# Designs tried in a protein design run: peptides against a protein of PDB entry 5OK6. Part 156

Target 1, 215 residues: chain A of PDB entry 5OK6
Amino acid sequence: ELPGLDSQWRQIENGESGRERPLRAGESWFLVEKHWYKQWEAYVQGGDQDSSTFPGCINNATLFQDEINWRLKEGLVEGEDYVLLPAAAWHYLVSWYGLEHGQPPIERKVIELPNIQKVEVYPVELLLVRHNDLGKSHTVQFSHTDSIGLVLRTARERFLVEPQEDTRLWAKNSEGSLDRLYDTHITVLDAALETGQLIIMETRKKDGTWPSAQL

## One batch from the design tools (peptide; made by RFdiffusion4, then SolubleMPNN)

Design b2_p26_2_s1 (from b2_p26_2, 11 letters changed)
Fold by OpenDDE base, seed 5:
Structure b2_p26_2_s1 (fold): chain B 215 residues (1-215), chain A 26 residues (1-26)
Amino acid sequence: as target 1 above (215 residues)
Amino acid sequence: SAEEQAALEAFKKSINLEGINFEPRP
């Protein structure tokens, strides 16, 4: 059952638990397509539950580039293409109006950057490969705040590297050369890694030498 | 395999050994 229109407005738009609440690191927020949200605003502000302004099911279709992997379109802008709602507000709207059939929620996390908290709408998708088989890649999503160490561990896991095997990472730069990722404590952001970037995991040889030492 | 060796050679050629060590973006 839909709550009263005034109640809906108060639950979604309030500064304590709604759209206007402060961001907190680690929280889940959800994207809502801007047109739908504006339609909802018009509906609840109109004061007539039987109004033709009823928004219907939440439909984020225009935010997706495809309906296969449900990736977001590039270059979406908050306030223009979508609004961000905290989990509680999102769940209220979904419970009241539903979500378009088969469409997944667009959940994103608040991340802590040095001087700001923000919802990370576009995490970094890296192409992980092994030095000896560049044709087999694993695409893995990372936060900009994740460490290079996590990228390395993830690569080892995806390629089933044995614990005793020593590995290190290289990033393919814009010039087509490889830059070694020496410091595993820096973040993906600090390393300036980008979506679609090739990350090569090199495995140490049994003789203790590195394949890259033979350039 | 021949394919693995080719991939390794391609990897080796792409390494910039004369480049500055990777530093975090300021």
Scores: peptide ipSAE 0.034, ipTM 0.599, DockQ to the pose 0.354
Fold by OpenDDE base, seed 2:
Structure b2_p26_2_s1 (fold): chain B 215 residues (1-215), chain A 26 residues (1-26)
Amino acid sequence: as target 1 above (215 residues)
Amino acid sequence: SAEEQAALEAFKKSINLEGINFEPRP
């Protein structure tokens, strides 16, 4: 059931619980395509429910690279391409207008950076491989706030590494060389890891030597 | 093993391993 236009506006744009509410780390926010949102604003501000300004169902199609993987286009800008809504506001809009059939919601998390909270629209997608089989990769998303230790644990899990096996990470740099990720306590952000970057997990040999020592 | 050596050689050809200490700058 569609509430009154003024009620819709108050629920979605309420400064305490709506679009303008403060960000809190760990909360879910959702992207809404800017044109649709502006159409909705015009509709509810117009005061006429029978107007030709009805926005229809939410359609974020222009934000996606494709409808297969539902990956976001690169370089999207808040306020230009999309707006961010808190989970409650998003769910209200979806309940009132619907979401385009088959289209997934674009959910993102608020992360805590050293001096700011931010909705992480673009998590870091890393290509995880083993040192001895570069042809088999696992693509995994990480937050910029995730530790290198988490990347290592995730790589171990994806490649079914036994608990007794020792492993370590290398990152392929822009020059094509490998940088050793010595500190597992730093974040993905601190390590300056980027989407599409190759991360190599090295497994220690049974003799206690590292494969890389032979290179 | 021969297979292990071949894998290492292939790895070396694909990526230059310098063993640089990664000290990310804030």
Scores: peptide ipSAE 0.037, ipTM 0.634, DockQ to the pose 0.512
Fold by OpenDDE base, seed 4:
Structure b2_p26_2_s1 (fold): chain B 215 residues (1-215), chain A 26 residues (1-26)
Amino acid sequence: as target 1 above (215 residues)
Amino acid sequence: SAEEQAALEAFKKSINLEGINFEPRP
C-alpha cells in the first residue's frame, strides 16, 4: 500500500535512515534516476495523492548504457543524474511504486577512503589474463579499496591455480608496457589501476624461474 | 617446453616488457 505523502517524505528523507543519513562502510546504497526522484518529491510535497505529478514506477533506464549487462553510463554525477538512497529507503520506494519491469536495482557499496566514506558508483573493472593465454580473459570488478593481494587471489581462483603454484601480477600501462604489481598490500586505488586495464597473472615455472625473466 | 616457449614468444610480441617497476600513488 502507498503510505501518506508526508509519511513517504519522512521515511525517504529522514536523517537516521533516509537519503541524508551518514554513510557507513560496507552498506548498500541504491541509485535512483534524478528526474524520477524529483517527480516523486513534487508529488509528495504537493499534498494531493491524486495529483498528475504521480511519478509512476521507478525507471533508471537513462542511467544504463546497455540493457544486457546493465552497465552504468560513464560520467554520471550525483545530484544531477541520480540520487543515492540507503537500502531501506530504496526498498520502500520500490514497494510503493515498483521498479520498471526487468530492470535491476543499481546497488553500490559504501567504501572507506582516506578521510571519507563514499558510495562507490564506479568500481574498477579489470581484465584478468594469464601470461601465456591473453585470449582468455576474466572481467572482474574490484573496489578501489581492494588490495592487490585480493586481485591476485581472485585471479588465482578464476584461473583455478593450485595453491602450491606461485603467481604474481603485471599491469599493462598506458604506454603499452608492463608494470609489475610488486606490493600486494596496497590498494587498487594506490596502484592507480583503471577500468578496462589488462592485468596479467604470471605463474612461476616448476624450475623456479619466471617466464618474464626470458623476455 | 616448446609450447611454453611459443606462449612466451607470443606474450613478448603482444606486450612490451621494458622493465619491472611499480610506483604506487603516495
Scores: peptide ipSAE 0.021, ipTM 0.566, DockQ to the pose 0.542
Fold by OpenDDE base, seed 1:
Structure b2_p26_2_s1 (fold): chain B 215 residues (1-215), chain A 26 residues (1-26)
Amino acid sequence: as target 1 above (215 residues)
Amino acid sequence: SAEEQAALEAFKKSINLEGINFEPRP
């Protein structure tokens, strides 16, 4: 059931629990297409529940580049293309108005950057491969705040590497050469890894030598 | 080391070649 218009406005825009609430690391926020949100604002501010300004169901179609993987379009801008809502506010709107059939919610996480929290709308999607089987890849999303160590552990897990096997990472750079990711404690951001970047996991040989050292 | 650098360059070269694995599986 739709609550009163003033109640809707207070619930969604309330600075403590709504759109204006502080960002907290690890929380989920959701994207709402800007035009829909503006239509909703006009509706609830109009004071007439029977107004022709009724926004209908939430439709984020314009934010997606494809309807198969439901990837976001590149270059979307907060406040221009979409509005960010905390999980509670999003769920209220969905319960009141519905979400377009077949569309997934666009859920994103708050990350902690130096001296600022941000909703990470575009996590880094890395292409993971093994040094000896470049034809088999795993595409995995990482936060900019994830460590290279996590990338390595994830690669080991995806490729079913045994605990006793030693592994290390290489990144293919924009120039097409490989850079060794020596420090596993730095973040994906610090390593300047980008979406679509190829990450190669090298496995140490049983004789204790690295494959790359024999070339 | 010079050897490590050479190995790195060789590895870089190997992966830049289409269809060539660094250490192909048997």
Scores: peptide ipSAE 0.031, ipTM 0.624, DockQ to the pose 0.073

Design b2_p26_2_s2 (from b2_p26_2, 12 letters changed)
Fold by OpenDDE base, seed 2:
Structure b2_p26_2_s2 (fold): chain B 215 residues (1-215), chain A 26 residues (1-26)
Amino acid sequence: as target 1 above (215 residues)
Amino acid sequence: SAAEAAALAAFKASINLEGINDSPRP
């Protein structure tokens, strides 16, 4: 059952727990398509629950580039294409109005960047491969705030590398050459890694030599 | 295998010996 219009507005727009509340690292926020949200605002501000301005179920279809992987369109802008809501507010709206059949929620995490918190709408998807099998990739999602060390550990896990085996990473750059990711303590952001970028895990040989050192 | 050899060759051929990405973005 829908609560009163004023109650809806206060619950969703409340500065303590609503849309305008401070971002906190690690929290989940959700995207709502802007036109739907504006329709909802008009509905609840209109003061008539029987109004023809009823927004219907939440429909984020215009935010998706595909309905197979449910990937977001590139270049979406907060406040223009979508509104960000904290988890509680999102769940209220879904409970009140429903979500379009078959659509997943668009959940994103707050990340800590230097001097700012941000909802990471576009995390980085990297293509992980082994140096001796470049044709078999594993796509893995990372935060911009994740370390290269985490990327390396994830690659090791995905390729079932034994703990005693030494590994290191290379990134394919825009020129098509490979740059070594030497510092594992820098972030994905610091390393300027981007979605779709090929990351090659090199495994050290049993003789203690690196495949790349024998050029 | 031939496929592994080709992959290794491609890997080696793509290495930028002068390009090390170990510095954060400015």
Scores: peptide ipSAE 0.253, ipTM 0.720, DockQ to the pose 0.401
Fold by OpenDDE base, seed 4:
Structure b2_p26_2_s2 (fold): chain B 215 residues (1-215), chain A 26 residues (1-26)
Amino acid sequence: as target 1 above (215 residues)
Amino acid sequence: SAAEAAALAAFKASINLEGINDSPRP
């Protein structure tokens, strides 16, 4: 059942779990398409539950570039294309109005950057491959705050590398050459890794030599 | 396989010299 209009407004905008509450690292926030949200605002502010301004179900279709992987369009801007809601507020809206059939929620995490907390709308999507099979990639999302060490561990897991096998990473740069990711303690952000970038996992040979060493 | 050999060749061809570490396992 739909709450009263004032109650909806308080819950979503001004509640302890409302839109304007402080960001906390690790928490989930959700994107809502701006036009829908503005229509909802107009509806609840209008004071008439029977108003023609009823927003209907949440429809984020315009935010997606595809309905297969449900990837976001590039270049979306907060406050222009979408609004961010904390999990509680999102779930309330979905409960009240529904979500368009078949659409997944657009869930994102709050990350702690050196000087700011931010909802990471666009995590870094890396293409992980093995040095001996460059054509078979695993696309994996990483936070900008994730370490290169985590990228390496993730690659090892995806490729089912045995614990005793040594591995290291290379990143394909803009010039098409491969740079070693030596420092596994720096972040994806520090390494300036970008979405769509190819990351090659090299596995050490049984003889103790690296494939790359035999040029 | 031929495919693996080709991939390996492509990999090696793209390596920056500064990134090469040929130290064998002890």
Scores: peptide ipSAE 0.262, ipTM 0.751, DockQ to the pose 0.268
Fold by OpenDDE base, seed 3:
Structure b2_p26_2_s2 (fold): chain B 215 residues (1-215), chain A 26 residues (1-26)
Amino acid sequence: as target 1 above (215 residues)
Amino acid sequence: SAAEAAALAAFKASINLEGINDSPRP
């Protein structure tokens, strides 16, 4: 059963726990398509539950570029295309109105950037490959705030590298050359890694030499 | 294999000259 309209408004728009609550790093937020949300606002502000302004189920279809991988369209803008809700608020709306059949929730994490907290709507998708098999890539998603060390560990895990094997990363730049990722403590953002970028994991040879050292 | 050799060659051909000899370990 739907709560009273005033109760819905207070629950979702409450400045302390609702849409306007402060962002906290690591928390999950959810995208809601803007038009649906505006319809909901009009409905609950109208004061009549039988109003023609009933929003129906949440439908984020216009935010997706595909219904296979459920990737977001590029260039979506907060406040224009979608609104962000804290997990609690999202779950309330879903419980009250439902979510369009087959659509997954669009969950994103709050990240801490140097001067701002932000919901990371577009994490970085990197193409991980081995130095000896450049044609076999694994696409893995990373936060801009993830360290290069995490990228390396993830690559090692994905390629089943044994703990005793030494590895390092190279990034293919826009010119097609490989830049070594020396500092594993910097972030994906600091390294300026971008979605679709090829990251090559080099594995040290058993003789202690690096494949790249034999040019 | 020939494929591995080709991949290795392609890898080497793309490497910038800097940092080849750097090691993550002391």
Scores: peptide ipSAE 0.253, ipTM 0.745, DockQ to the pose 0.312
Fold by OpenDDE base, seed 1:
Structure b2_p26_2_s2 (fold): chain B 215 residues (1-215), chain A 26 residues (1-26)
Amino acid sequence: as target 1 above (215 residues)
Amino acid sequence: SAAEAAALAAFKASINLEGINDSPRP
């Protein structure tokens, strides 16, 4: 059941769970299509529950590039294309108005960057392959704040590498050459890895030599 | 590499906007 219009406004905009609340690393936030949100604002500010300005169910269709993988369109801008709501506020709106049938929520995480906390709307999607089987890729999503070590561990897991096998990573750069990811303690951001970038896991040979050392 | 540095710079420029989240600019 819908609460009073003023209560809705206070809960979503000005409440402890409102959209202006401080970001906290690891928390989930949700995208809401801007026009829907503005329609909702107009509705609740209008003071008439029976107003023709009723926003209807949340519809984020315009934010998606496809309805198969539910990937976001590129280049979406906060405040122009969407607003960000904390989980509690999002769930309130969904409970009050519903979400368009079949659409998943657009959930994103708060990340801690050196100078700012941000909702990571566009995490990095990497293409993981083995050095000896470039035709079999695993697409995996990572935060910019994830370590290269995590990327390596993830690659090892996806390719079922035995614990005793040594592995290391290479990144294909824009020039088409491969750069070694030597430091596993730096982040995906520090390594400047990008969505769609090919990451090659090299496995050490049983003889103790690296495949790349023989090139 | 220079490409890595450029990519990093481009990404940082996009995400370091206070209160704004968007895709990294090409």
Scores: peptide ipSAE 0.030, ipTM 0.448, DockQ to the pose 0.024

Design b2_p26_2_s3 (from b2_p26_2, 10 letters changed)
Fold by OpenDDE base, seed 2:
Structure b2_p26_2_s3 (fold): chain B 215 residues (1-215), chain A 26 residues (1-26)
Amino acid sequence: as target 1 above (215 residues)
Amino acid sequence: SAEEQAALEAFKKSINLEGINFEPLP
Protein backbone atom coordinates (compact mmCIF):
# COMPACT_ATOMS: atom_id res chain seq x y z
CA GLU B 1 0.00 0.00 0.00
CA LEU B 2 1.31 3.42 -0.94
CA PRO B 3 1.49 5.71 2.09
CA GLY B 4 0.79 9.43 2.06
CA LEU B 5 3.29 11.65 0.31
CA ASP B 6 4.52 13.31 3.49
CA SER B 7 4.96 9.93 5.12
CA GLN B 8 7.02 8.70 2.18
CA TRP B 9 9.27 11.73 2.36
CA ARG B 10 9.80 11.32 6.09
CA GLN B 11 10.57 7.62 5.82
CA ILE B 12 13.07 7.92 3.00
CA GLU B 13 14.76 11.26 3.62
CA ASN B 14 14.37 12.18 7.26
CA GLY B 15 13.73 8.92 9.08
CA GLU B 16 16.15 7.15 11.41
CA SER B 17 16.84 4.89 8.46
CA GLY B 18 16.73 7.66 5.90
CA ARG B 19 19.10 8.54 3.09
CA GLU B 20 21.16 10.88 5.23
CA ARG B 21 21.69 8.52 8.15
CA PRO B 22 25.27 7.78 9.19
CA LEU B 23 27.05 4.94 7.45
CA ARG B 24 27.82 1.89 9.55
CA ALA B 25 30.41 -0.68 8.57
CA GLY B 26 28.94 -3.95 7.34
CA GLU B 27 25.50 -2.53 6.56
CA SER B 28 23.85 -2.90 3.19
CA TRP B 29 22.96 0.09 1.07
CA PHE B 30 21.29 0.16 -2.33
CA LEU B 31 21.76 2.25 -5.45
CA VAL B 32 18.80 4.04 -7.00
CA GLU B 33 19.07 5.67 -10.39
CA LYS B 34 19.19 9.44 -9.96
CA HIS B 35 16.47 10.43 -12.41
CA TRP B 36 13.97 8.04 -10.88
CA TYR B 37 14.80 9.31 -7.42
CA LYS B 38 14.40 12.92 -8.50
CA GLN B 39 11.08 12.07 -10.06
CA TRP B 40 10.01 10.49 -6.80
CA GLU B 41 11.13 13.59 -4.88
CA ALA B 42 9.10 15.78 -7.20
CA TYR B 43 6.09 13.53 -6.78
CA VAL B 44 6.10 13.47 -2.99
CA GLN B 45 7.01 17.14 -2.66
CA GLY B 46 4.28 18.19 -5.05
CA GLY B 47 1.60 17.21 -2.57
CA ASP B 48 -0.70 15.80 -5.24
CA GLN B 49 -0.90 12.04 -5.23
CA ASP B 50 -2.88 12.09 -8.46
CA SER B 51 -0.32 14.18 -10.29
CA SER B 52 1.37 13.24 -13.54
CA THR B 53 4.68 13.18 -11.67
CA PHE B 54 4.22 9.60 -10.45
CA PRO B 55 7.63 7.94 -10.79
CA GLY B 56 6.48 4.42 -11.64
CA CYS B 57 8.59 1.36 -10.92
CA ILE B 58 12.21 1.75 -9.90
CA ASN B 59 14.35 1.26 -12.97
CA ASN B 60 18.12 1.18 -12.62
CA ALA B 61 18.71 0.12 -16.24
CA THR B 62 20.95 3.08 -17.02
CA LEU B 63 23.33 2.07 -14.23
CA PHE B 64 24.03 -1.35 -15.72
CA GLN B 65 26.61 -2.08 -18.36
CA ASP B 66 24.52 -5.01 -19.55
CA GLU B 67 21.42 -6.96 -18.60
CA ILE B 68 23.20 -10.31 -18.71
CA ASN B 69 25.76 -9.99 -15.96
CA TRP B 70 24.16 -6.94 -14.34
CA ARG B 71 27.50 -5.25 -13.86
CA LEU B 72 27.55 -1.57 -13.09
CA LYS B 73 28.88 0.89 -15.58
CA GLU B 74 32.27 2.23 -14.71
CA GLY B 75 32.69 5.71 -13.35
CA LEU B 76 29.25 6.17 -11.82
CA VAL B 77 29.14 9.04 -9.35
CA GLU B 78 26.99 9.35 -6.27
CA GLY B 79 24.61 12.25 -6.50
CA GLU B 80 25.00 12.45 -10.26
CA ASP B 81 24.13 8.97 -11.48
CA TYR B 82 22.64 7.37 -8.40
CA VAL B 83 21.51 7.88 -4.85
CA LEU B 84 22.45 5.58 -2.00
CA LEU B 85 19.72 4.38 0.32
CA PRO B 86 19.93 2.29 3.44
CA ALA B 87 18.29 -1.12 3.24
CA ALA B 88 15.13 -0.08 5.06
CA ALA B 89 14.53 2.88 2.76
CA TRP B 90 15.23 0.80 -0.33
CA HIS B 91 12.80 -1.87 0.74
CA TYR B 92 10.12 0.74 1.39
CA LEU B 93 10.49 2.20 -2.09
CA VAL B 94 10.45 -1.24 -3.69
CA SER B 95 7.33 -2.15 -1.76
CA TRP B 96 5.59 1.07 -2.76
CA TYR B 97 6.59 1.39 -6.40
CA GLY B 98 8.09 -1.94 -7.40
CA LEU B 99 11.33 -2.75 -9.16
CA GLU B 100 11.58 -3.25 -12.91
CA HIS B 101 10.84 -6.85 -13.78
CA GLY B 102 13.91 -9.06 -13.83
CA GLN B 103 16.23 -6.32 -12.64
CA PRO B 104 18.29 -7.18 -9.57
CA PRO B 105 18.76 -4.75 -6.70
CA ILE B 106 22.14 -3.08 -6.57
CA GLU B 107 23.25 -3.92 -3.05
CA ARG B 108 26.56 -2.70 -1.67
CA LYS B 109 28.28 -2.84 1.70
CA VAL B 110 29.63 -0.12 3.90
CA ILE B 111 33.34 -0.62 4.46
CA GLU B 112 35.59 0.90 7.04
CA LEU B 113 38.71 2.58 5.73
CA PRO B 114 41.22 4.56 7.72
CA ASN B 115 39.33 7.55 9.09
CA ILE B 116 36.27 7.05 6.88
CA GLN B 117 33.33 4.80 6.19
CA LYS B 118 32.01 4.51 2.67
CA VAL B 119 29.71 2.38 0.56
CA GLU B 120 31.89 0.19 -1.60
CA VAL B 121 30.17 0.54 -4.95
CA TYR B 122 33.01 -1.08 -6.87
CA PRO B 123 34.53 -4.14 -5.23
CA VAL B 124 37.78 -5.36 -6.75
CA GLU B 125 37.47 -8.18 -9.27
CA LEU B 126 40.65 -10.22 -9.43
CA LEU B 127 41.60 -12.80 -12.02
CA LEU B 128 43.00 -15.75 -10.09
CA VAL B 129 45.22 -18.25 -11.91
CA ARG B 130 47.75 -20.95 -11.14
CA HIS B 131 51.36 -20.56 -12.22
CA ASN B 132 51.19 -23.79 -14.20
CA ASP B 133 47.91 -23.09 -16.04
CA LEU B 134 47.49 -19.42 -16.83
CA GLY B 135 44.63 -20.16 -19.21
CA LYS B 136 42.23 -21.22 -16.48
CA SER B 137 41.07 -18.34 -14.37
CA HIS B 138 38.60 -17.66 -11.63
CA THR B 139 37.21 -14.16 -11.40
CA VAL B 140 36.47 -13.35 -7.79
CA GLN B 141 35.26 -10.19 -6.12
CA PHE B 142 36.99 -8.84 -3.05
CA SER B 143 36.51 -5.83 -0.88
CA HIS B 144 39.32 -3.30 -0.76
CA THR B 145 39.37 -4.10 2.95
CA ASP B 146 39.92 -7.83 2.45
CA SER B 147 43.36 -9.15 3.31
CA ILE B 148 45.79 -10.71 0.87
CA GLY B 149 45.47 -13.73 3.13
CA LEU B 150 41.82 -13.99 2.19
CA VAL B 151 42.72 -13.73 -1.50
CA LEU B 152 45.18 -16.58 -1.03
CA ARG B 153 42.69 -18.73 0.86
CA THR B 154 40.07 -18.05 -1.79
CA ALA B 155 42.47 -19.01 -4.56
CA ARG B 156 43.35 -22.22 -2.73
CA GLU B 157 39.69 -23.07 -2.36
CA ARG B 158 38.79 -22.34 -5.97
CA PHE B 159 41.66 -24.44 -7.29
CA LEU B 160 41.08 -27.23 -4.74
CA VAL B 161 44.58 -27.00 -3.29
CA GLU B 162 45.25 -29.58 -0.62
CA PRO B 163 45.89 -28.26 2.89
CA GLN B 164 49.44 -29.60 2.95
CA GLU B 165 50.41 -27.77 -0.23
CA ASP B 166 52.22 -24.50 0.26
CA THR B 167 51.16 -21.58 -1.91
CA ARG B 168 51.93 -17.92 -2.42
CA LEU B 169 50.67 -15.06 -4.56
CA TRP B 170 52.08 -12.84 -7.25
CA ALA B 171 50.39 -9.82 -8.78
CA LYS B 172 51.04 -8.93 -12.40
CA ASN B 173 51.66 -5.22 -12.66
CA SER B 174 51.01 -2.84 -15.55
CA GLU B 175 54.55 -3.28 -16.81
CA GLY B 176 54.04 -7.02 -17.12
CA SER B 177 56.32 -7.86 -14.22
CA LEU B 178 55.33 -9.83 -11.15
CA ASP B 179 55.15 -8.30 -7.73
CA ARG B 180 55.34 -10.77 -4.89
CA LEU B 181 52.61 -10.41 -2.31
CA TYR B 182 54.78 -11.17 0.70
CA ASP B 183 52.63 -9.73 3.42
CA THR B 184 49.32 -11.54 3.65
CA HIS B 185 48.10 -9.20 6.38
CA ILE B 186 47.84 -6.11 4.22
CA THR B 187 44.59 -5.33 2.44
CA VAL B 188 43.71 -5.41 -1.23
CA LEU B 189 43.71 -1.62 -1.03
CA ASP B 190 47.15 -1.50 0.58
CA ALA B 191 48.48 -3.80 -2.12
CA ALA B 192 46.93 -1.47 -4.72
CA LEU B 193 45.23 -4.35 -6.49
CA GLU B 194 42.79 -3.33 -9.18
CA THR B 195 39.87 -4.82 -11.06
CA GLY B 196 40.99 -7.08 -13.87
CA GLN B 197 44.42 -7.60 -12.37
CA LEU B 198 45.98 -11.03 -12.76
CA ILE B 199 46.88 -12.75 -9.52
CA ILE B 200 49.05 -15.83 -9.87
CA MET B 201 49.04 -18.50 -7.21
CA GLU B 202 52.32 -20.39 -7.10
CA THR B 203 52.42 -23.84 -5.53
CA ARG B 204 55.58 -25.12 -3.90
CA LYS B 205 57.09 -28.25 -5.41
CA LYS B 206 57.33 -31.53 -3.53
CA ASP B 207 61.09 -31.09 -3.38
CA GLY B 208 60.57 -27.89 -1.39
CA THR B 209 61.60 -25.56 -4.21
CA TRP B 210 59.47 -22.85 -5.78
CA PRO B 211 58.80 -22.86 -9.52
CA SER B 212 59.63 -19.15 -9.70
CA ALA B 213 63.13 -19.83 -8.41
CA GLN B 214 63.89 -21.11 -11.91
CA LEU B 215 62.86 -17.90 -13.61
CA SER A 1 59.73 -32.93 -16.23
CA ALA A 2 58.41 -31.88 -19.60
CA GLU A 3 55.19 -30.77 -17.96
CA GLU A 4 57.04 -28.71 -15.39
CA GLN A 5 59.13 -27.14 -18.10
CA ALA A 6 56.05 -26.29 -20.12
CA ALA A 7 54.46 -24.76 -17.07
CA LEU A 8 57.53 -22.67 -16.40
CA GLU A 9 57.64 -21.52 -19.98
CA ALA A 10 54.03 -20.48 -19.79
CA PHE A 11 54.74 -18.67 -16.56
CA LYS A 12 57.70 -16.89 -18.10
CA LYS A 13 55.57 -15.74 -21.01
CA SER A 14 53.14 -14.14 -18.63
CA ILE A 15 55.76 -11.83 -17.17
CA ASN A 16 58.45 -9.41 -18.03
CA LEU A 17 61.42 -11.41 -16.80
CA GLU A 18 63.55 -8.32 -16.54
CA GLY A 19 61.06 -6.70 -14.25
CA ILE A 20 60.24 -9.23 -11.57
CA ASN A 21 59.83 -7.20 -8.45
CA PHE A 22 60.78 -8.93 -5.24
CA GLU A 23 60.20 -5.84 -3.19
CA PRO A 24 57.17 -5.67 -0.95
CA LEU A 25 54.29 -3.77 -2.40
CA PRO A 26 53.85 -0.38 -0.79
Scores: peptide ipSAE 0.096, ipTM 0.729, DockQ to the pose 0.796
Fold by OpenDDE base, seed 1:
Structure b2_p26_2_s3 (fold): chain B 215 residues (1-215), chain A 26 residues (1-26)
Amino acid sequence: as target 1 above (215 residues)
Amino acid sequence: SAEEQAALEAFKKSINLEGINFEPLP
């Protein structure tokens, strides 16, 4: 059942628990298409629940570049294309108005950056491959705050590398050369890794030599 | 081995070898 218009406004826009609440690292926030949200604002501020300004179901269609993988369009801007809501507020809106049939929620996590919390709308999608079989890739999403060590561990897991095998990472740069990801303690952000970037996992030979040493 | 050589050749094709940077990224 839809609550009163004033109650809806307070629940969603309340600075303590609504749209203006503080960001907390690890929490889930959700994207709402801006035009829908503005229509909702007009509806609840109008004071007439029977108004023609009723927003209908939440429809984020314009935020997606495809309806297969449900990837976001590039270059979306908070406050221009979408509004961010905390999980509680999102779930209230969905319960009141519904979500367009077949559309997934656009859930994102708050990450801790140096001196700021931010909802990570665009995590980094990396293409992981092995040096000896470049034709088999695993596309994996990482946070900008994830370590290179996590990328390496993830690659090892995806390719079923045995614990005794030694591995290291290379990143293909924009010039088409390879850069060593030597420091595994830095983050994806620090390493300036980007979506679509090829990451090559090199496995050490049984003789203790690296394949790349022969290049 | 032939397999190792094939792997190395594939690896070479994936990159511009003349531009390999062996220095750690910052």
Scores: peptide ipSAE 0.113, ipTM 0.708, DockQ to the pose 0.808
Fold by OpenDDE base, seed 5:
Structure b2_p26_2_s3 (fold): chain B 215 residues (1-215), chain A 26 residues (1-26)
Amino acid sequence: as target 1 above (215 residues)
Amino acid sequence: SAEEQAALEAFKKSINLEGINFEPLP
């Protein structure tokens, strides 16, 4: 059931639970396509429930680059292409108006960066490979705040590396050389890893030497 | 071994002529 227009406005736009609420690390926020949201605003501000300004179901189609993987288009800008709503507000809108059939919600997490909180709209997608088989890759999404240690553990898990096998990571840089990720405690952000970057997991030989030592 | 050599060659293909940087990322 749709609540009154004034109630809708107050629930979505308020500073405590709505669009204007403070960001909190770890919370989920959702993207809403800007035109739909503006139409909704016009509808609820118009005061006529039967108005031709009725927004219909939420449709974020223009934010997606494809309808297969539901990846976002690159370069989307908050306030221009989309608005961010906290989970409660998003769920209200979905319950009131519905979401376009077959379209997934665009859920993102608030992350804590030095002296700032933001919704991480574009997590880092790394291409994980093994040093001995570059043709078999796993694309895995990481937060900029995730540690290199997590990347390493994830790579080990995806490639089913046995616990007794010793592994380490290399990142292919823009120059085409490999930089070793020595410190596993730094973040993806600190390591300046980028989406699409090749991350090579090297496995230690049985003799205790590293393959890269021969390069 | 032949397998180790093949693995090494595959690894070499992942880099350019500049090779491997042994310095940690900042």
Scores: peptide ipSAE 0.162, ipTM 0.756, DockQ to the pose 0.758
Fold by OpenDDE base, seed 4:
Structure b2_p26_2_s3 (fold): chain B 215 residues (1-215), chain A 26 residues (1-26)
Amino acid sequence: as target 1 above (215 residues)
Amino acid sequence: SAEEQAALEAFKKSINLEGINFEPLP
């Protein structure tokens, strides 16, 4: 059932659980298309439930670059293209107005960067491959705060590498050469990895030698 | 693809494996 307009406003905009609440690392937030949100604001502020300003169901279609993988368009800006809502507020809006049929929620996580929390709208999408089969890639999203160690573990899992097999990572740089990712404790951000970057997992041979050591 | 081949060549060059053919994974 749709709550009263004032109640809706308070639930979504209140400082404790609403849009303006403090960000906390690990929490889920959701994107709402800006025009829809503004229409909703106008509706609930108008005081007439039967107003022509009724926003209808949430439709984030304009935020997506594709309806297959539901990837976000590049360059979206908070406050211009979308509004961020905490999970509770998002679920309220969905329960009240619905979400466009077949359209997934745009869920993102709060991450902790040095001296700031942010909703990570654009995680880093890496192309994971093996050194001897570049044609078989796994595209995986990582947080900027994820460690290189996690990238390595993820690559191992995706390629079904056995626990006893030793592996290491290389990143293709902008110059087309490879940089070895020696330190697995640094973050994706610290390693300056970018979306679309090729990450090559090298597997140690059974004889204990590395393929890259062969001259 | 052309990009895959370019990446392979770049890999070979970067790790001093020019002219080495990598066998496909089984």
Scores: peptide ipSAE 0.021, ipTM 0.575, DockQ to the pose 0.068

